# Peptides against a protein of PDB entry 4J2C, part 14

Target 1, 107 residues: chain A of PDB entry 4J2C
Amino acid sequence: MEDPFFVVKGEVQKAVNTAQGLFQRWTELLQDPSTATREEIDWTTNELRNNLRSIEWDLEDLDETISIVEANPRKFNLDATELSIRKAFITSTRQVVRDMKDQMSTS

## One batch from the design tools (peptide; made by RFdiffusion4, then SolubleMPNN)

Design b1_p11_1_s4 (from b1_p11_1, 8 letters changed)
Fold by OpenDDE base, seed 5:
Structure b1_p11_1_s4 (fold): chain B 107 residues (1-107), chain A 11 residues (1-11)
Amino acid sequence: as target 1 above (107 residues)
Amino acid sequence: SARDKLREFYL
């Protein structure tokens, strides 16, 4: 069986791109109320939050796989560099999500 | 789902 980590990673990356688009629209709507309806703001906000939640969920699962690999190194025989890349992806993606969430919570 | 994919391989 092929390691599905990269598949899920790709899905997360796509979700991040979607979230970033929604976040951009969210900021635009709030910056210029004349271009915004409450309906669009609410829709955008909800879609954004849903995407962010999905990302966080997947990141937790990805993070768990790292723990499993580290606990069973011989079973998976994962290259140290690859493991580092996986960790970095999770860390950086969490930060991206956190930044968006922080900005949303202050508005 | 992502969770299912990962669990099938890692768990």
Scores: peptide ipSAE 0.481, ipTM 0.902, DockQ to the pose 0.788
Fold by OpenDDE base, seed 3:
Structure b1_p11_1_s4 (fold): chain B 107 residues (1-107), chain A 11 residues (1-11)
Amino acid sequence: as target 1 above (107 residues)
Amino acid sequence: SARDKLREFYL
């Protein structure tokens, strides 16, 4: 069986791109109320929040795999560089999500 | 789902 980590990583990356687009629209709607309907604001806000929660969930699962690998090094025998890349991806992606959430909470 | 994919391989 092929390691699915990179597949899920790719899915998370796509979800981040989607979230960033939604976040941009969210900011635009709030910056110019004359162009914003309540319906679009609500839709965009809900879609963004749902997307961010989904990303966070996937990151938790990805993070768990790191723990499993580190607890069973002989079973997986991952390259140290690969493991570092995986950890860095989770850390940096969590920060991207956190930045968007922080901006939403202050609006 | 992502969870299912990962569980199949890692658990």
Scores: peptide ipSAE 0.483, ipTM 0.902, DockQ to the pose 0.777
Fold by OpenDDE base, seed 4:
Structure b1_p11_1_s4 (fold): chain B 107 residues (1-107), chain A 11 residues (1-11)
Amino acid sequence: as target 1 above (107 residues)
Amino acid sequence: SARDKLREFYL
């Protein structure tokens, strides 16, 4: 069986790109209220929140796999470098999500 | 789903 970590990683990366697009639109709508409808603001806000929540959920699952691998190192035969790369991806992606959430909570 | 894929392999 093929390790699905990279598949889920790719899905998370795509979701981050989508969220960043939604975040940009969210920022634009709030920057110029005269050109923004409440309907689009609400839609964009909800879509963005849903995407961010989905990413966070997948990151929790990915993070759990790290714990499983560390508890069973011989079963999975992953070297320290690969494990560090996986950890770094989760950490950096959480930071990207956190930055967007912080800006949304400020507005 | 992502959760299903991961659990099939890791659990």
Scores: peptide ipSAE 0.480, ipTM 0.901, DockQ to the pose 0.788
Fold by OpenDDE base, seed 1:
Structure b1_p11_1_s4 (fold): chain B 107 residues (1-107), chain A 11 residues (1-11)
Amino acid sequence: as target 1 above (107 residues)
Amino acid sequence: SARDKLREFYL
């Protein structure tokens, strides 16, 4: 079978894009209450939090695969450059999620 | 699911 890492990576990337859109709307709604209904605020907040949680969950699973590969290099025989790209993706994506969560926590 | 796909391949 083919390595599913890139499939999950793509799913995470899509979820990040969705979260970024929700985050932007969340910011707008809270900064200008005249444009916001309680229903939209609640929906946006919940959708955003759910998306962020889903991303974090997938990132943990992706991170675990890296640990497994590094512990069993002969079994998987991954290219070193590809492994670096996978690590960088997880690191950068976690930072993006962290930044949104930090801003939500201070609002 | 993502977890299932990864588990199938890596575990």
Scores: peptide ipSAE 0.482, ipTM 0.901, DockQ to the pose 0.790

Design b1_p11_2_s1 (from b1_p11_2, 6 letters changed)
Fold by OpenDDE base, seed 4:
Structure b1_p11_2_s1 (fold): chain B 107 residues (1-107), chain A 11 residues (1-11)
Amino acid sequence: as target 1 above (107 residues)
Amino acid sequence: SREKLREFYFS
């Protein structure tokens, strides 16, 4: 069985890219109401929130795998570099999500 | 994918 971490990582990365696009559109719609409809604002906001929630959910699962690997190092046989890359991905992605959420909550 | 994580890491 192949390690599914990278599959989920890829799905998270895709969701981040989607969220960033939605966030940009969300910002544009709110900055110029004359170019925005309530329907598009609502749709964009909901899609953005859905993507952010999906990312956070997957990150929780990925974070749990880190704990499992660290508790069972010989079972998974990951080197320190790979483990650091996985941890950095989770940390940096959480920050990206947090930044978008912070801007949404203050607007 | 969630099920795959459970199968690989939690078994």
Scores: peptide ipSAE 0.596, ipTM 0.938, DockQ to the pose 0.903
Fold by OpenDDE base, seed 5:
Structure b1_p11_2_s1 (fold): chain B 107 residues (1-107), chain A 11 residues (1-11)
Amino acid sequence: as target 1 above (107 residues)
Amino acid sequence: SREKLREFYFS
């Protein structure tokens, strides 16, 4: 079996890209109410939240894999560089999600 | 892809 981490990572990246686009639109709609309808705001908000939830779910799974690898180093034999990249991805992605969620909760 | 992760990391 091949390590599926990068596959899930790719899925997360896609969801992040989608969320960032939705967040931008969400921000634009709230900044100019004259161009915004309640329907579009609601749709955008829901789509954004769905993507964020998906990302958070995948990040939990990815984070668990790191714990498993660190607990079983001889089984997986991942080098420090690879582990650092994986950890950095999870940390930075969580921060991106958190920033969006924080802004959404204060509006 | 949760199943894929489980298959690889929990087996």
Scores: peptide ipSAE 0.593, ipTM 0.938, DockQ to the pose 0.832
Fold by OpenDDE base, seed 1:
Structure b1_p11_2_s1 (fold): chain B 107 residues (1-107), chain A 11 residues (1-11)
Amino acid sequence: as target 1 above (107 residues)
Amino acid sequence: SREKLREFYFS
């Protein structure tokens, strides 16, 4: 059986890209209300929040796999480099999500 | 995704 970590990682990255696009539009809509409908603002906001929530969920699952691997090193036999890459991905992605959420909360 | 992870990491 192949390790599904990279599959979920890919799904998270796709969701991040989508969220970043939505975030950009969200920013544009709120900065110039004259060019925005409330319908689009609401849709964009909801889609953005949903994507961010999905990412956070996946990151929690990915983070758990790290703990499992570290608790069972002989079972998985991942090298330190691979584990570091996985940890770095989770950390950096969480930061990206946090930055968007912080900006949304201050608007 | 969660199911895939569970299948691999908890089996």
Scores: peptide ipSAE 0.594, ipTM 0.938, DockQ to the pose 0.835
Fold by OpenDDE base, seed 3:
Structure b1_p11_2_s1 (fold): chain B 107 residues (1-107), chain A 11 residues (1-11)
Amino acid sequence: as target 1 above (107 residues)
Amino acid sequence: SREKLREFYFS
């Protein structure tokens, strides 16, 4: 069986890219109301929130796999560098999400 | 994706 971590990682990365695009648009819409409709603002906001929630959900699952691997080193036998990369991905992605959420909550 | 992870990491 193939390790699905990289598959989920890829899905998260895709969602992050989507969220960043939506966040940029969200910012633009709120900065210039004359170019924004309530419909687009609502759509963008909802899509952004959905993507962020999806990312957070996946990150929780990915983080759990780290705990499982560390509790069962002989079973998975992951390279130390690989494990470090996985942890770094989760940490950095959480920060990206947090930054967007913080900016949204202050608007 | 949750199912994929469960299958691999919890089996």
Scores: peptide ipSAE 0.591, ipTM 0.938, DockQ to the pose 0.823

Design b1_p11_2_s2 (from b1_p11_2, 6 letters changed)
Fold by OpenDDE base, seed 2:
Structure b1_p11_2_s2 (fold): chain B 107 residues (1-107), chain A 11 residues (1-11)
Amino acid sequence: as target 1 above (107 residues)
Amino acid sequence: SLEKLREFYYS
């Protein structure tokens, strides 16, 4: 069986791109309330939150795989460089999500 | 996706 980590990683990346688009629109709507209805604001906010929640869930599962690999190095025999890339992806993606959530919570 | 992830890492 092939390691599905990169498949899930790709799905997370797509979700991040979608979330960033929604976040941009969310920001625009709040900066100029005349540009949209309350319905659009609510829809955008809900879609954004749903995407962020999905990303966070996937990141938890991806992060757990790293722990499993490190606990069973001989079973998986993962390249050290690849492992570093996986860790960096999770760390950086969590930061991106955190930044959006922080702005939403203070708005 | 996540199902395959579980199959691979928890088997």
Scores: peptide ipSAE 0.568, ipTM 0.929, DockQ to the pose 0.932
Fold by OpenDDE base, seed 3:
Structure b1_p11_2_s2 (fold): chain B 107 residues (1-107), chain A 11 residues (1-11)
Amino acid sequence: as target 1 above (107 residues)
Amino acid sequence: SLEKLREFYYS
């Protein structure tokens, strides 16, 4: 069986791109209310929040896999470089999500 | 692919 980590990673990356697009639109809608309907604001906000929550959920699962690998090194036999890449992805993605959430909470 | 993830890492 092939390691599914990279598959989930790819899905998270796509979700991040989608969230960033939604976040940009969210910012635009709030910046100029004359161009925004309440319906679009609500839709965009909800879609963005849902996407961010999904990303966070996946990141938790991905993070857990790292713990499992580190607890069972002989079973998975991943090198340090690959583990570093996986950890870096989780850390950086969490930061991207956090930045968007912080801006949403202050607006 | 969460199910696949669980299958691989929790087997």
Scores: peptide ipSAE 0.573, ipTM 0.930, DockQ to the pose 0.948
Fold by OpenDDE base, seed 5:
Structure b1_p11_2_s2 (fold): chain B 107 residues (1-107), chain A 11 residues (1-11)
Amino acid sequence: as target 1 above (107 residues)
Amino acid sequence: SLEKLREFYYS
């Protein structure tokens, strides 16, 4: 069986791209009320939150795999560089999500 | 693909 980490990573990346698009639209709607209906704001907000929640859930699972690998190094025999890349992905993605959530919560 | 993730890492 192939390591599915990169597959899930790819799915998270796609979700991030989607969220970024939704976030951009969300900010545009709030910046120019003349172009914004409450319906679109609500829809965009909900879609964005759903995507962010999905990302956070996947990141938790990915993060757990890191712990499993570190607890069983001989079983998985992952390269240190690869492990660092995986950790960096989780850390940076969490920051991206947090930044969007922080901006949404202050609006 | 989370199922595959669990299958791989928890087996």
Scores: peptide ipSAE 0.577, ipTM 0.931, DockQ to the pose 0.925
Fold by OpenDDE base, seed 4:
Structure b1_p11_2_s2 (fold): chain B 107 residues (1-107), chain A 11 residues (1-11)
Amino acid sequence: as target 1 above (107 residues)
Amino acid sequence: SLEKLREFYYS
């Protein structure tokens, strides 16, 4: 079996792009209430929250794989560079999600 | 894909 980490990574990246699009629309709707319907605001908000939660869940699974690899280095034969890249992806993606969540919590 | 992830890393 091939290592599926990169596949999940790609799916998370796509989900982040989707969330960023929803976040932008969410921001636009709140900036111009006269042109925004409550229905679209609610839909966008819910979709955004769902996407963010999904991303966070996937990141937890990806993060767990790193722990497993570090506990079993010979089994997976991943070098420090690869592990660093994987960790960096999780960290940076969590930051992107956190930034959106922080802005939503203050609105 | 997550199922495959779990299968690969927990097998």
Scores: peptide ipSAE 0.574, ipTM 0.931, DockQ to the pose 0.929

Design b1_p11_2_s3 (from b1_p11_2, 7 letters changed)
Fold by OpenDDE base, seed 3:
Structure b1_p11_2_s3 (fold): chain B 107 residues (1-107), chain A 11 residues (1-11)
Amino acid sequence: as target 1 above (107 residues)
Amino acid sequence: NREKLREFYYS
């Protein structure tokens, strides 16, 4: 059976890219209300929140797999560099999400 | 995605 980690990682990456685009638009809409409609603001905000929530959900699951692998090293026998990359992905992605959420919460 | 991971890592 193929390890689905990279599949979920890919989905997270897609969501991150989408969220970043939505976040940019969200920022633009709030910076110049004259160019924004309430409908677009609401839509953008909701889509952004949904994507961020999805990312956080997947990151929790991905993080859990790390714990499982480390608890059962012989079962999975992952390369040390591979494991490091997985951990780094989760850490860096969490930071990206946190940065967007922090900016949204201060608005 | 949760099910995908569960099927592999808890099998």
Scores: peptide ipSAE 0.608, ipTM 0.937, DockQ to the pose 0.787
Fold by OpenDDE base, seed 5:
Structure b1_p11_2_s3 (fold): chain B 107 residues (1-107), chain A 11 residues (1-11)
Amino acid sequence: as target 1 above (107 residues)
Amino acid sequence: NREKLREFYYS
């Protein structure tokens, strides 16, 4: 069986890119009300929140795999560098999500 | 995705 970590990682990365696009639009709509409708603001906000929630959900699962690997090193035989990359991905992605959420909550 | 990870890491 192939390790599905990279598959989920890829989907998270794609979701992050989508969220960043939605976040940019969200910012634009709020900065120029003349080009914004309540409907688009609501749609963009909801889509953004849904994407962020999806990312956070996957990150929780990915983070759990780290704990499993560390508790069972002989079962998975992952390289230390690979494990570090996985941890860094989760940490950095959580920060990206947090930054967007923080800006949304203060606007 | 949760199921994908579960079947591999808990098998």
Scores: peptide ipSAE 0.609, ipTM 0.937, DockQ to the pose 0.790
Fold by OpenDDE base, seed 1:
Structure b1_p11_2_s3 (fold): chain B 107 residues (1-107), chain A 11 residues (1-11)
Amino acid sequence: as target 1 above (107 residues)
Amino acid sequence: NREKLREFYYS
């Protein structure tokens, strides 16, 4: 069985890209109300929130796998560099999500 | 995704 970490990582990356696109549209809609419909604002806001929640959910699961690997090093035999990359991905992605959420909460 | 991870890491 192949390690599914990279598969989930890839899906998180796609979700981040989608969220960033939605976030950009969200900011545009709020910056120019004259060109924005309430329907699009609501849709964009909901889609953005859903994507962010999905990302956070996957990040929690990915983070758990790291704990499992560190508790069972002989079972998985992961390279130290690979483990660092996985940790860095989770940390940086959490920050990206946090930044978007912070901006949404102040608008 | 959770199921994918569970199958591998808890097997």
Scores: peptide ipSAE 0.609, ipTM 0.937, DockQ to the pose 0.790
Fold by OpenDDE base, seed 4:
Structure b1_p11_2_s3 (fold): chain B 107 residues (1-107), chain A 11 residues (1-11)
Amino acid sequence: as target 1 above (107 residues)
Amino acid sequence: NREKLREFYYS
């Protein structure tokens, strides 16, 4: 069986890219009401929140796999570089999500 | 995704 970590990582990356695009549009809509409809604001906000929630959900699961691997190193046989990449991905992605959420909560 | 991870990491 192949390690599904990279599959989930890919889904998270896709959701991050989508969220960043939605966040940009969300910002544009709120900064220029003359170009915004209530419907698009609501749609954009909901889609953005859904993507962020999905990312956070997957990151929790990915983070759990790190603990499992570290507790069973011989079973999974991951080298230090791979493990570092996985940890860095989770950390940096959480920061990206946090930054967007912080800006949304203060608007 | 959760199921995919569970199948591998808890097998």
Scores: peptide ipSAE 0.608, ipTM 0.937, DockQ to the pose 0.790

Design b1_p11_2_s4 (from b1_p11_2, 7 letters changed)
Fold by OpenDDE base, seed 3:
Structure b1_p11_2_s4 (fold): chain B 107 residues (1-107), chain A 11 residues (1-11)
Amino acid sequence: as target 1 above (107 residues)
Amino acid sequence: AREELRKFYYS
């Protein structure tokens, strides 16, 4: 069986890219209301929130796998560098999400 | 947890 970590990682990366695009649009819409409709604001906001929520959900699952691997090192025998990369991905992605959420909550 | 992760890591 192939390790699905990279598959979920890839999906998270796609969601991050999507969220960043939506966040940029969200910022633009709120920056100039004359160019924004309520419909687009609502759509963009909802899509953004959904993507961020999805990312956070996946990160929790990915983080859980880290705990499992560390509790069962002989079973998985992951390279230390790879494990570090996995941890770094989760940490950095959480920060990206947090930054967007913080900006949304202060608007 | 996602099923794909569960199947692999809890197998």
Scores: peptide ipSAE 0.654, ipTM 0.941, DockQ to the pose 0.630
Fold by OpenDDE base, seed 5:
Parts: sequence; structure tokens; C-alpha cells
Structure b1_p11_2_s4 (fold): chain B 107 residues (1-107), chain A 11 residues (1-11)
Amino acid sequence: as target 1 above (107 residues)
Amino acid sequence: AREELRKFYYS
């Protein structure tokens, strides 16, 4: 079996890209109410939240794998660089999600 | 995603 971490990572990255696009549109709609309908705002908001939830769910799973690897270093034999990259991805992605969620909750 | 990760990391 091959390590599926990068596959899930890729899926998360896709979801992040989608969320960022939706967030941008969400921001634009709220900045200029004359160009926004309640329907589009609601749709955009829902799609954005769905993507963010998906990301958060996957990040929890990815984070768990890191814990497993660190608890069983000889079994997986991942080098420090690889682990750092994985951890950094989770940390930075969580921050991106948090920033969007914070802005959404204050509007 | 969860299942794929589980299969590998808990095998």
C-alpha cells in the first residue's frame, strides 16, 4: 500500500481553493449590496461553509495520522522534513480556515 | 478520505 496522505492533502487543497473563491465572492457581495441578492449570498455562504467543514474534517484525519507516525516511528520511517511539511500544511490550512470563519462570524 | 487513511495507518 502507498501512503494516502498526499491524496487527502490534495483533496484538502482543492477544497481550500474552492473555499477561497467562494469567500472572495462572499466578500464582494457584502461589500456592494446593490450587486447582491439574498439568494446568491445564501448559496455562497452555504457552499463556503460546506467546503470549510470538509476541510476541517480532513485536517483532523490528517492530524491523527501524524500522531500515529510519531507514536510508531520505526513502522513508518518518515524523515523529519516530511513530517514538518505535513505538520506545516495542517497548521497553515487551519489558519486559512480560521481566518475565513472569523470574518464570516463578524459580519 | 477517512477510510483510506485508516486502511494504511492502522494496518
Scores: peptide ipSAE 0.653, ipTM 0.942, DockQ to the pose 0.784
Fold by OpenDDE base, seed 1:
Structure b1_p11_2_s4 (fold): chain B 107 residues (1-107), chain A 11 residues (1-11)
Amino acid sequence: as target 1 above (107 residues)
Amino acid sequence: AREELRKFYYS
């Protein structure tokens, strides 16, 4: 069986890209209300929140796999470089999500 | 949890 980590990683990355686009539009809409409809603001906000939530959920699952691998190193036999890449992805992606959430909470 | 992750990591 092929390790599905990279598949979920790819889906998370796609969701991040989508969220960043939504975040940009969200920012634009709130910075110039005269050019925004409430419908678009609400839609964008909801879509953004949904994407961020989805990402966070996937990151939790990915993070769990790290714990499983570290608890069963002989079963998976991942090298240190691969494990570091996986950990770094989770850490950096969480930061990206946190930055967007922080800005949303202060608006 | 994602089903594919579960299948692999808990197999």
Scores: peptide ipSAE 0.655, ipTM 0.941, DockQ to the pose 0.660
Fold by OpenDDE base, seed 2:
Structure b1_p11_2_s4 (fold): chain B 107 residues (1-107), chain A 11 residues (1-11)
Amino acid sequence: as target 1 above (107 residues)
Amino acid sequence: AREELRKFYYS
């Protein structure tokens, strides 16, 4: 069986890209209310929140795999560099999500 | 947890 970590990682990356696009539109709508309808604001906000929630859920699962690997190094025998890359991905992606959520909560 | 991850990491 192939390691599905990279599949989920790819899906998270796609969701991040989608969220970033939605976040950009969200900021644009708030910056110029004359170009925004309540319907679009609500739709954009909801879609953004849904994407962020999906990302956070996947990151929890990915983070759990790290713990499992570290607890069972002989079973998985992952390269140390690869493990570091996986950890860095989770850390950096959480920060990206956190930054967007922080800005949304203060608006 | 995602089923794909569970199947692999808890096998």
Scores: peptide ipSAE 0.654, ipTM 0.941, DockQ to the pose 0.631

Design b1_p11_3_s1 (from b1_p11_3, 6 letters changed)
Fold by OpenDDE base, seed 3:
Structure b1_p11_3_s1 (fold): chain B 107 residues (1-107), chain A 11 residues (1-11)
Amino acid sequence: as target 1 above (107 residues)
Amino acid sequence: SREKLREFYYG
């Protein structure tokens, strides 16, 4: 069985890209109300929130796998570089999500 | 893919 970490990582990356696009549109809509309908604002906001929640959910699962691997090093036999990459991905992605959420909460 | 993770890491 192949390690599904990279599969979920890919799904998270896709969701991040989607969220970033939605966030950009969200920002544009709020900065120029003349170009925005309430329907599009609501749709964009909801889609953005859904993507962010999905990312956070997946990151929790991915983070759990790190703990499992570190508790069972002989079973999974991942080298330090691989673990570092996985941890860095989770950390950096959490920061990306946090930055968007912080901006949304202040608007 | 939550099930995939569970199967691989808890299996």
Scores: peptide ipSAE 0.609, ipTM 0.941, DockQ to the pose 0.844
Fold by OpenDDE base, seed 5:
Structure b1_p11_3_s1 (fold): chain B 107 residues (1-107), chain A 11 residues (1-11)
Amino acid sequence: as target 1 above (107 residues)
Amino acid sequence: SREKLREFYYG
């Protein structure tokens, strides 16, 4: 059985790309009310939040795998570089999500 | 893919 970490990582990356597009549109709509309907704002906001929640859920799963690997190093035998990459991905992605959420909560 | 993670890491 192959490690499915990269599969979930890929899914998270796709969700991040989608969220970034939605966030950009969300920002545009709020910056120019003449081009924004409440319906589009609501739709964009909901889609964005759904993607962000999906990402956060997957990140929790990925973070758990890190803990499992670190608790069982002989079982998985992942090198330090690979673990660092995985941790960095989770940390940086959480920051991206947090930044978007912070901006949404203050608008 | 959550199930795949569970299978691999808890199996």
Scores: peptide ipSAE 0.612, ipTM 0.942, DockQ to the pose 0.849
Fold by OpenDDE base, seed 1:
Structure b1_p11_3_s1 (fold): chain B 107 residues (1-107), chain A 11 residues (1-11)
Amino acid sequence: as target 1 above (107 residues)
Amino acid sequence: SREKLREFYYG
């Protein structure tokens, strides 16, 4: 069986791109209410929250896999460089999500 | 995807 980590990583990356687009529109709608309908504000807000929640869920699963590998190094025999890349991806992606959530909570 | 991770890492 092939390691599915990269598949989930790819799904997270796509979700981040989607969230960033939604976040931009969310910011635009709230900065200029005259150009916004309540329907679009609600839809954008809900879609953004759903995407962020999905990303966070996947990151938790990916983070768990790292713990499993580190607890069973001989079973998986994962390359050290690859492991570092996986950790860095989770850390940086969490920061991106945190930044968007922080801005949403202050608006 | 969650199921795939479970199968690989706990299987």
Scores: peptide ipSAE 0.610, ipTM 0.941, DockQ to the pose 0.840
Fold by OpenDDE base, seed 4:
Structure b1_p11_3_s1 (fold): chain B 107 residues (1-107), chain A 11 residues (1-11)
Amino acid sequence: as target 1 above (107 residues)
Amino acid sequence: SREKLREFYYG
């Protein structure tokens, strides 16, 4: 069976890209009320929150796989470099999500 | 994908 980690990783990356686009639009709408409708603000905000929640949920699953691999190294036989890349992806992605959430909470 | 993770890592 092929390791599905990269599949979920790809889905997370797609969601991050989508969230970043939504975040940019969210910022634009709030900075220029004359070009913004309440409907678009609400839609953008909801879509952004949904994507962020989806990312966080997937990251929890991916993080769990790390723990499983570390507890069963011979079963999965992952290279140390590969494991580091996976950990770094989770850490950096969490930071990206945190930064967007922090900016949304202060607005 | 969640199911695939579960199948691979817990199977």
Scores: peptide ipSAE 0.613, ipTM 0.942, DockQ to the pose 0.866

